# Peptides against a protein of PDB entry 6UG1, part 242

Target 1, 304 residues: chain A of PDB entry 6UG1
Amino acid sequence: SNEERKRRKYFHMLYLVCLMVHGFIRNEWINSKRLSRKLSNLVPEKVFELLHPQKDEELPLRSTRKLLDGLKKCMELWQKHWKITKKYDNVGLYMRTWKEIEMSANNKRKFKTLKRSDFLRAVSKGHGDPDISVQGFVAMLRACNVNARLIMSCQPPDFTNMKIDTSLNGNNAYKDMVKYPIFWCEVWDKFSKKWITVDPVNLKTIEQVRLHSKLAPKGVACCERNMLRYVIAYDRKYGCRDVTRRYAQWMNSKVRKRRITKDDFGEKWFRKVITALHHRKRTKIDDYEDQYFFQRDESEGIPD
Target 2, 301 residues: chain A of PDB entry 6UG1 as posed
Amino acid sequence: SNEERKRRKYFHMLYLVCLMVHGFIRNEWINSKRLSRKLSNLVPEKVFELLHPQKDEELPLRSTRKLLDGLKKCMELWQKHWKITKKYDNEGLYMRTWKEIEMSANNKRKFKTLKRSDFLRAVSKGHGDPDISVQGFVAMLRACNVNARLIMSCQPPDFTNMKIDTSLNAYKDMVKYPIFWCEVWDKFSKKWITVDPVNLKTIEQVRLHSKLAPKGVACCERNMLRYVIAYDRKYGCRDVTRRYAQWMNSKVRKRRITKDDFGEKWFRKVITALHHRKRTKIDDYEDQYFFRRDESEGIPD

## One batch from the design tools (peptide; made by RFdiffusion4, then SolubleMPNN)

Design b2_p28_1_s3 (from b2_p28_1, 16 letters changed)
Fold by OpenDDE base, seed 4:
Structure b2_p28_1_s3 (fold): chain B 304 residues (1-304), chain A 28 residues (1-28)
Amino acid sequence: as target 1 above (304 residues)
Amino acid sequence: SEKKFLEELQKKLNELLEEFKKYLFSQK
């Protein structure tokens, strides 16, 4: 019905806001001075120096290569720190079906909300789910004065899916779900004027995204619980930015149709949400990023 | 304080949600 379509759109928007606020709160928690002091001790001086290379005036790419090597070593150090990767409880922050949402509304299951103290302890001990691990990795990089962003792929229920029952194939559902991350890191490369994508936990990859990312879900089974629609970046200064364009190869043709921003009302509303979560002044880094997104939109063209 | 900031954020998000509720009901 039209009413059910409106209800699903509303619930999608509510859920999206809750996810974006969750990302914001986690981004604040990883700015903890107490955590920073503990995590800085994981990074030896030689790795710190690689994270902060001098500018090579002859070949800026040499400086980028040092930074990439430093980030690789940080991923290795982080893997040594992280002792226990817990499975997600149920689906974690992956996309729920409408049926799962309806069933969960009836079940007063007290979602045990992780407290800040518990999060900080989990990161400090290296015990937690993959999301906590990624968030802790971002905290470690920030402790080393690296301009690292927490990235969150927000997975609200698909308001464009009007099917009641999305029977997810049972046996491989968890493996397919966790094949691609929900949280990752971006690091600002001051030499190339680009964000470097870092997945320290799932794919254990570092990439300079041009047209496509390895972190973008591929295949039907993986996309059932992980649809690339709302990739939100949270920086150390409480900036909040939509960075979906970086990771979406087909933003205009495919991704936009699945976003609330497909219509002018949804665009205006989503912009208000971003603005509500954005607590810093604009910087030249934002200008370079917006220019990159513009070039990516032009290069994709208008969908036929 | 962190608490005050979260309260202000929650208020602002509630306002955004109420604007959206009004929109959903106005499309009746």
Scores: peptide ipSAE 0.029, ipTM 0.660, DockQ to the pose 0.750
Fold by OpenDDE base, seed 2:
Structure b2_p28_1_s3 (fold): chain B 304 residues (1-304), chain A 28 residues (1-28)
Amino acid sequence: as target 1 above (304 residues)
Amino acid sequence: SEKKFLEELQKKLNELLEEFKKYLFSQK
């Protein structure tokens, strides 16, 4: 019905706000001074120097290469720190079906909310799910004074899916779900004026995204619980930005149709949500990023 | 009307966001 379409759109919006607020809260927690002091001790001086290369005036690309090597070594150090990767409870923050939402509304399951103290302990011990691990990695880079962002791929239920969900039956459903991350890192390269994508946990990759990302879900089974729609960046200064354009090859033709921002009301609403979570002044880094997004929008073209 | 419902929804979501902001700033 038209009413069910409205209900699903509403619930998608509410769920999206809750996810974006969750990302904001986790981004605050990883700014803990106590955690930063512990995590800075994991990074040797030689690796710290690679994270902070001098500007090579002859070839700025050499400075970017040092930063990339420093980030690679940080991923290796992080793997040594991280002792236990726990499975997600159920689906974690991956996308739920409408049927799962309806069934969960009937079951008053007390979701055990992870407290700030428990999160900080988990990161310090190296014990937790992949999301906690990525968040801890961002905290380690921030402890080394690196301009690292927490990236969250928000997975609200698909309001464009009006079908009754067939049960996602299959032993491989968890493997397909976790094939691509929900959380990752971005690091500012001051030499190339670009964000470097870092997945320290799942794919264990560093990428300079041009047209497409390795982190973008591919294949039907992987996209059932992970649709690239709302990639939100949280910086160390409590900035909040939509960075979906970086990771979406087909933003205009495909991704926009699955977003609340497909209509003018949804665009205005989503902009208010971003503005409400953005707690810093604009910087030249935002100008370079917006210019990159503009160039990516022009290069995709308007879908005919 | 659908427009009025969406405006009321937007108001409630903004209020909820402001409550969450207050909560996050009070825990420091």
Scores: peptide ipSAE 0.026, ipTM 0.578, DockQ to the pose 0.038
Fold by OpenDDE base, seed 3:
Structure b2_p28_1_s3 (fold): chain B 304 residues (1-304), chain A 28 residues (1-28)
Amino acid sequence: as target 1 above (304 residues)
Amino acid sequence: SEKKFLEELQKKLNELLEEFKKYLFSQK
């Protein structure tokens, strides 16, 4: 019905706001001065120097290569720190079906929310789920004065799916779900004027995204609980930016149709949400990023 | 303070949700 379409659109927007606020709160928690002091001790001086290379005036690419080597060594150090990777409780922050949402409304399960103190302890001990591990990795890079962003792929329920029953087949569902991450890192390369993508936990990869990312979900089974629609970046200065364009090959033809921003009202509303979460002034880094997004929109062209 | 900021954010998010609720119900 038209009523059910309106209800699903509203519930998608409410859920999206809750996810974006969750990302904002986790980004504040990883700025903890107490955590920063502990995590800086994990990084030897030689690795710190690689994270802060001098500008090579002859070949800026040499400086980028040192930064990439420093980031690789940081991923190895982080893997040694992280002792216990817990499985997600149920689906974690992956996408729920409409049936699962309806069934959950009937079940008054007290979700045990992780407190700030419990999060800081989990990161400090190296014990937690993959999301806590990624968030802790961003905290370690920030402790080394690296301009690292927390990235969140927000997974609200699909308001474009009007099916009543979307039961997912059980056996491989968890493996397919966790094949691609929900949280990752971006690091600013001051030499190339680009964001470097870092997945320290899931795929254990470093990318300089041009047209395609390895972090973009591929295949029907993986996309059931992980749809690339809202990739939100949270920086160390409480900036909030939509960076979906970096990771979406087909933003205009495919991704936009699955976003609330497909209509003018939804676009204006989503800009108000981003503005409410963005607590810093614009910088030259934002100008370089917006120029890159513009070039990517022109290069995609108009969908046939 | 962090508390004041979260309260202001919550207020702003509630205003946005009520604006959207009014829009959905005004669309016949």
Scores: peptide ipSAE 0.061, ipTM 0.687, DockQ to the pose 0.869
Fold by OpenDDE base, seed 1:
Structure b2_p28_1_s3 (fold): chain B 304 residues (1-304), chain A 28 residues (1-28)
Amino acid sequence: as target 1 above (304 residues)
Amino acid sequence: SEKKFLEELQKKLNELLEEFKKYLFSQK
């Protein structure tokens, strides 16, 4: 019905805001001075120096290579720190079906909300789910004065899916779900003037995204609970930016159709949500990023 | 109208975001 379409759109928008606020809260928690002092001690001086290379005036690419090597070593150090990766409770922050939402609304299950103190303890001990691990990795890089941002792929229910029964049954459903991350890191490369993508936990990869990312879900089974639609970046200064364009190969042709921003109202609304979560002044880094997004939009073209 | 419903939703979501901001800034 038209009513069910409106209901699903409403619930998608509400769920999206809750997810984006969750990302904002986690981004605040990883700015903890107490956590920063503990995590800085995990990074040896030689690795710190690689994270902060001098500008090579002859070949700026050498400085980028040092930074990439430093980030690789930080990922290895993080693997040594992280002792226990817990499975998600149910589906974690992956996409729920409409049926699962209806069943969850009827079940007044007290979601155990992780408190700030419990999060800080989990990160400090190296015990937690993959999301906590990624968030802790971002905290470690920030503790080393790296301009690292937390990235969240927000997974609200698909308001474009009008099917009633989308029961996802299967023993491999969890493996397919967690094949791609929900949280990752980006690091600003001041030499190339680009964001470097770092997945320290799931794919254990560092990439300089040009046209597509390895973190973008591929295949039907993986896309059932992880649809790349809203990739939100949270920086150390409480900036909030939509960075979906980086990770979406087909932003205009495919991704936009699955976003609330498919219409002018949804675009204006979503911009207000971003603005509400953005607590810093614009910087030259934002200008370089917007220029990159513009070039990516031009290169994709207008969908036929 | 769908427009009016979405405007009301936007208002409620903005109010919710402001409450979360107040909460987050009060915990500093």
Scores: peptide ipSAE 0.034, ipTM 0.615, DockQ to the pose 0.038

Design b2_p28_1_s4 (from b2_p28_1, 17 letters changed)
Fold by OpenDDE base, seed 4:
Structure b2_p28_1_s4 (fold): chain B 304 residues (1-304), chain A 28 residues (1-28)
Amino acid sequence: as target 1 above (304 residues)
Amino acid sequence: KEKKRLEELEKKLQELLDEFKEYLFSLK
């Protein structure tokens, strides 16, 4: 019905806000001075120097290569720190079906909200789910004065899916679900004027995204619980930015059709949500990023 | 001042998350 379409749209909006707020809170917890002091001790001076290379005036690419090597070593150090990767209890923050939402409603399972103290302890011990691990990695980079962002791929239920029964194939569901991350890192390269994508936990990859990312879900089974629609970046200064354009190859032709920003109301609403979560002044980094997104929109063209 | 405002925002955002979790769980 038209009512059910509206209900699913509103529920999607509410769910999206709550996910974005979750990302904001986790980003603040990452900024903990107590955590920063502990995590800085994981990074040797030689690795710190690689994270902060001098500008090579002749070949800026050499400086970028040093930064990439430093980030690789940080990823290796993080893997040594991380003792226990817990599985998600269910689907974690991956996309739920409408049926799962309706059914989970009936089950008073006290979702034990992870408190800040528990999070800080989990990161410090190296014990937790992959999301906590990525968040801790971002904290470690920030402890080393690296301009690292927490990235969250928000997975609200698909309001464009009007099917009631979205029974997902059971047996490989978890493996397919966790094949691609929900949380990752971006690091600002001051030499190339670009964000470097870092997945320290799942794919264990570092990339400079040009047209597509390795972190973008591919294949039907992987996309069932991880649909790239809302990739939100949280910086160390409480900036909040939509960075979906970086990771979406087909933003205009495919991704936009699955976003609340499909219509003018949704666009205006989503901008209000971003603005409410954005607690810093604009910087030249934002200008370079917006220019990159503009060039990516022009290069994709208008969908036929 | 700014730290306190952030803590208040965090508290409010955590309350909204808890309410939303309760809502996600109260969808009986």
Scores: peptide ipSAE 0.025, ipTM 0.608, DockQ to the pose 0.088; fails the geometry check
Fold by OpenDDE base, seed 2:
Structure b2_p28_1_s4 (fold): chain B 304 residues (1-304), chain A 28 residues (1-28)
Amino acid sequence: as target 1 above (304 residues)
Amino acid sequence: KEKKRLEELEKKLQELLDEFKEYLFSLK
């Protein structure tokens, strides 16, 4: 019905806000001074120097290569720190079906919310789910004075799916679900004026995204619980930005159709949500990023 | 400080949700 379409659109937006607030809160927690002091001790001086290369005036690419090597070594150090990767409880922050939402509404299961103290302890011990691990990795880079931001791929239920039964039947459902991350890191390269994508936990990859990302879900089974729609960046200064354009090859033709921003009202509303979560002034980094997004929009073209 | 900031954020998010509810109800 038209009412069910409205209800699903509303619930999608409510869920999206809750996810975006969760990302914001986790971004505050990883700014903990106590955690920062502990995590800085994981990074030896030689790796710190690679994270902070001098500007090579002859070949700026050499400085970027040092930064990339430093980030690779940080991923290796992080793997040594991280002792226990827990499975997600159920689907974690991956996309739920409408049926799962309806069934969960009937079941008063108290979702055990992880407290800040428990999160900080989990990161400090190296014991937690992949999301906690990524968040801790961002905290370690920030402890080393790296301009690292937390990236969250928000997975609200698909309001464009009007099917009642969306039961995902499959023995490999968990494996396909976790094939691509929900959380990752971006690091500002001051030499190339670009964000470097870092997945320290799932794919264990460093990427300079041009047209497509390895972190973008591919294949039907992987996309069932992980649709690239809302990739939100949280920086160390409490900035909040939509960076979906970086990871979406087909933003205009495909991704937009699955977003609340497909209509003018949804665009205005989503902009208000981003603005409410964005707690810093604009910087030249934002200008370079917006220029990159503009060039990506021009290169994709307007969908016919 | 952090608690107050979260409460202010929650309030602002509730206002955005209420505005959106009103819009959804206005869409016949």
Scores: peptide ipSAE 0.025, ipTM 0.621, DockQ to the pose 0.845
Fold by OpenDDE base, seed 1:
Structure b2_p28_1_s4 (fold): chain B 304 residues (1-304), chain A 28 residues (1-28)
Amino acid sequence: as target 1 above (304 residues)
Amino acid sequence: KEKKRLEELEKKLQELLDEFKEYLFSLK
């Protein structure tokens, strides 16, 4: 019905806000001074120097290469620190079906909300789910004075899916679900004026995304619970930005159709949500990023 | 009935946004 379509749209919006707020709160917890002091000790001076290369005036690319090498070494150090990767409880922050939502609404199961103290302990011990691990990695980079963002791929239920019964296939569903991350890192490269994508936990990859990312879900089974629609960046100064354009190859043709921002009302609403989460002044970094997004929109063109 | 539930959900969403704004203002 038209009413059920509206209901799913509004529930999607509510769920999206809750996810974006969750990302904001986790980003704040990452900024813990106590955690920062502990995590800075994981990074030896030689790696710190690679994270902060001098500008090579002859070849700025050499400075970027040093930063990339520093980030690679930080991923290796993080793997040594992280002792236990827990499975997600159920589906974690991956996308739920409408049926699962309806069933969960009937089950007043007290979700154990992870407290700040428990999060800080988990990161400090190297014990937790992949999301906590990524968040801890961002904290380590921030402890080394790196301009690292927490990235969250928000997975609200698909309001465009009007099917009633989406029984997801059982046994391999978890492996397919976790094939691509929900959380990752971006690091500002001051030399190239670009964000570097870092997945320290799942794919263990560093990318300089031009047209597409390896972090973008591919294949039907993976996209059932991980649909690239809302990739939100949280910086160390409590900035919040929609960075979906970086990771979406087909933003205009495919991704936009599955976003609340497909219509003017949804666009205006989503901008209000982003603005509410964005607590810093605009910087030249934002200008370079917006210019990159503009170029990506022009290069994709209008879908036929 | 369903229209009223949608309006209530919009109101709750706005309240959640407002509470979140207040929370964010309290962090200043």
Scores: peptide ipSAE 0.026, ipTM 0.574, DockQ to the pose 0.040
Fold by OpenDDE base, seed 5:
Structure b2_p28_1_s4 (fold): chain B 304 residues (1-304), chain A 28 residues (1-28)
Amino acid sequence: as target 1 above (304 residues)
Amino acid sequence: KEKKRLEELEKKLQELLDEFKEYLFSLK
């Protein structure tokens, strides 16, 4: 019915805002001074120097290569620190089906939300789910004065899916779900004027995204619980930005159709949500990023 | 300070949800 379509759109928007606020709160927690002091001790001076290379005036790419090597070593150090990767409780922050939502509304299970103290302890011990691990990695880079963003791929239920029964059957559902991350890191490369993508936990990859990312879910099974629609960046200064364009090869042709921003009202509403979560002034880094997104929109063209 | 920021965020969240509810009602 038209009413069910409206209800699903509403619930999608509510769920999206709750996820974006969760990302904001986790981004605040990883700015903990106590955590920062502990995590900085994981990074040897030689690795710190690679994270902060001098500008090579002859070949700026040499400086970028040092930064990439430093980030690789940080990823290796993080793997040594992280002792226990817990499975997600149920689906974690991956996408729920409409049936799962309806069934969960009847089950008043008090999800014990992880408290700030418990999170900080989990990161400090290296014990937690993959999301906590990624968030801790961002905290470690920030502790080393790296301009690292927490990235969250928000997975609200698909309001474009009007099927009543969306039950996902199959024993491999968890493996397919966790094949691609929900959280990752971006690091500002001041030499190339680009964001470097870092997945320290899942794919264990560092990439300079041009047209597509390795972190973008591929294949039907992986996309059932992880659809690239809302990739939100949270910086150390409480900036909040939509960075979906970086990771979406087909933003205009495919991704936009599954976003609330497909219509002008949804776009205006989503801009208000981003603005409400954005707590810093614009910087020249934002200008370079917006220019990159513009060039990516022009290069994709209008979908035929 | 953190509690106040959370309360301000919750307030802004509620305002955005209320604005969206009003929009959904206007589409009835």
Scores: peptide ipSAE 0.023, ipTM 0.603, DockQ to the pose 0.764

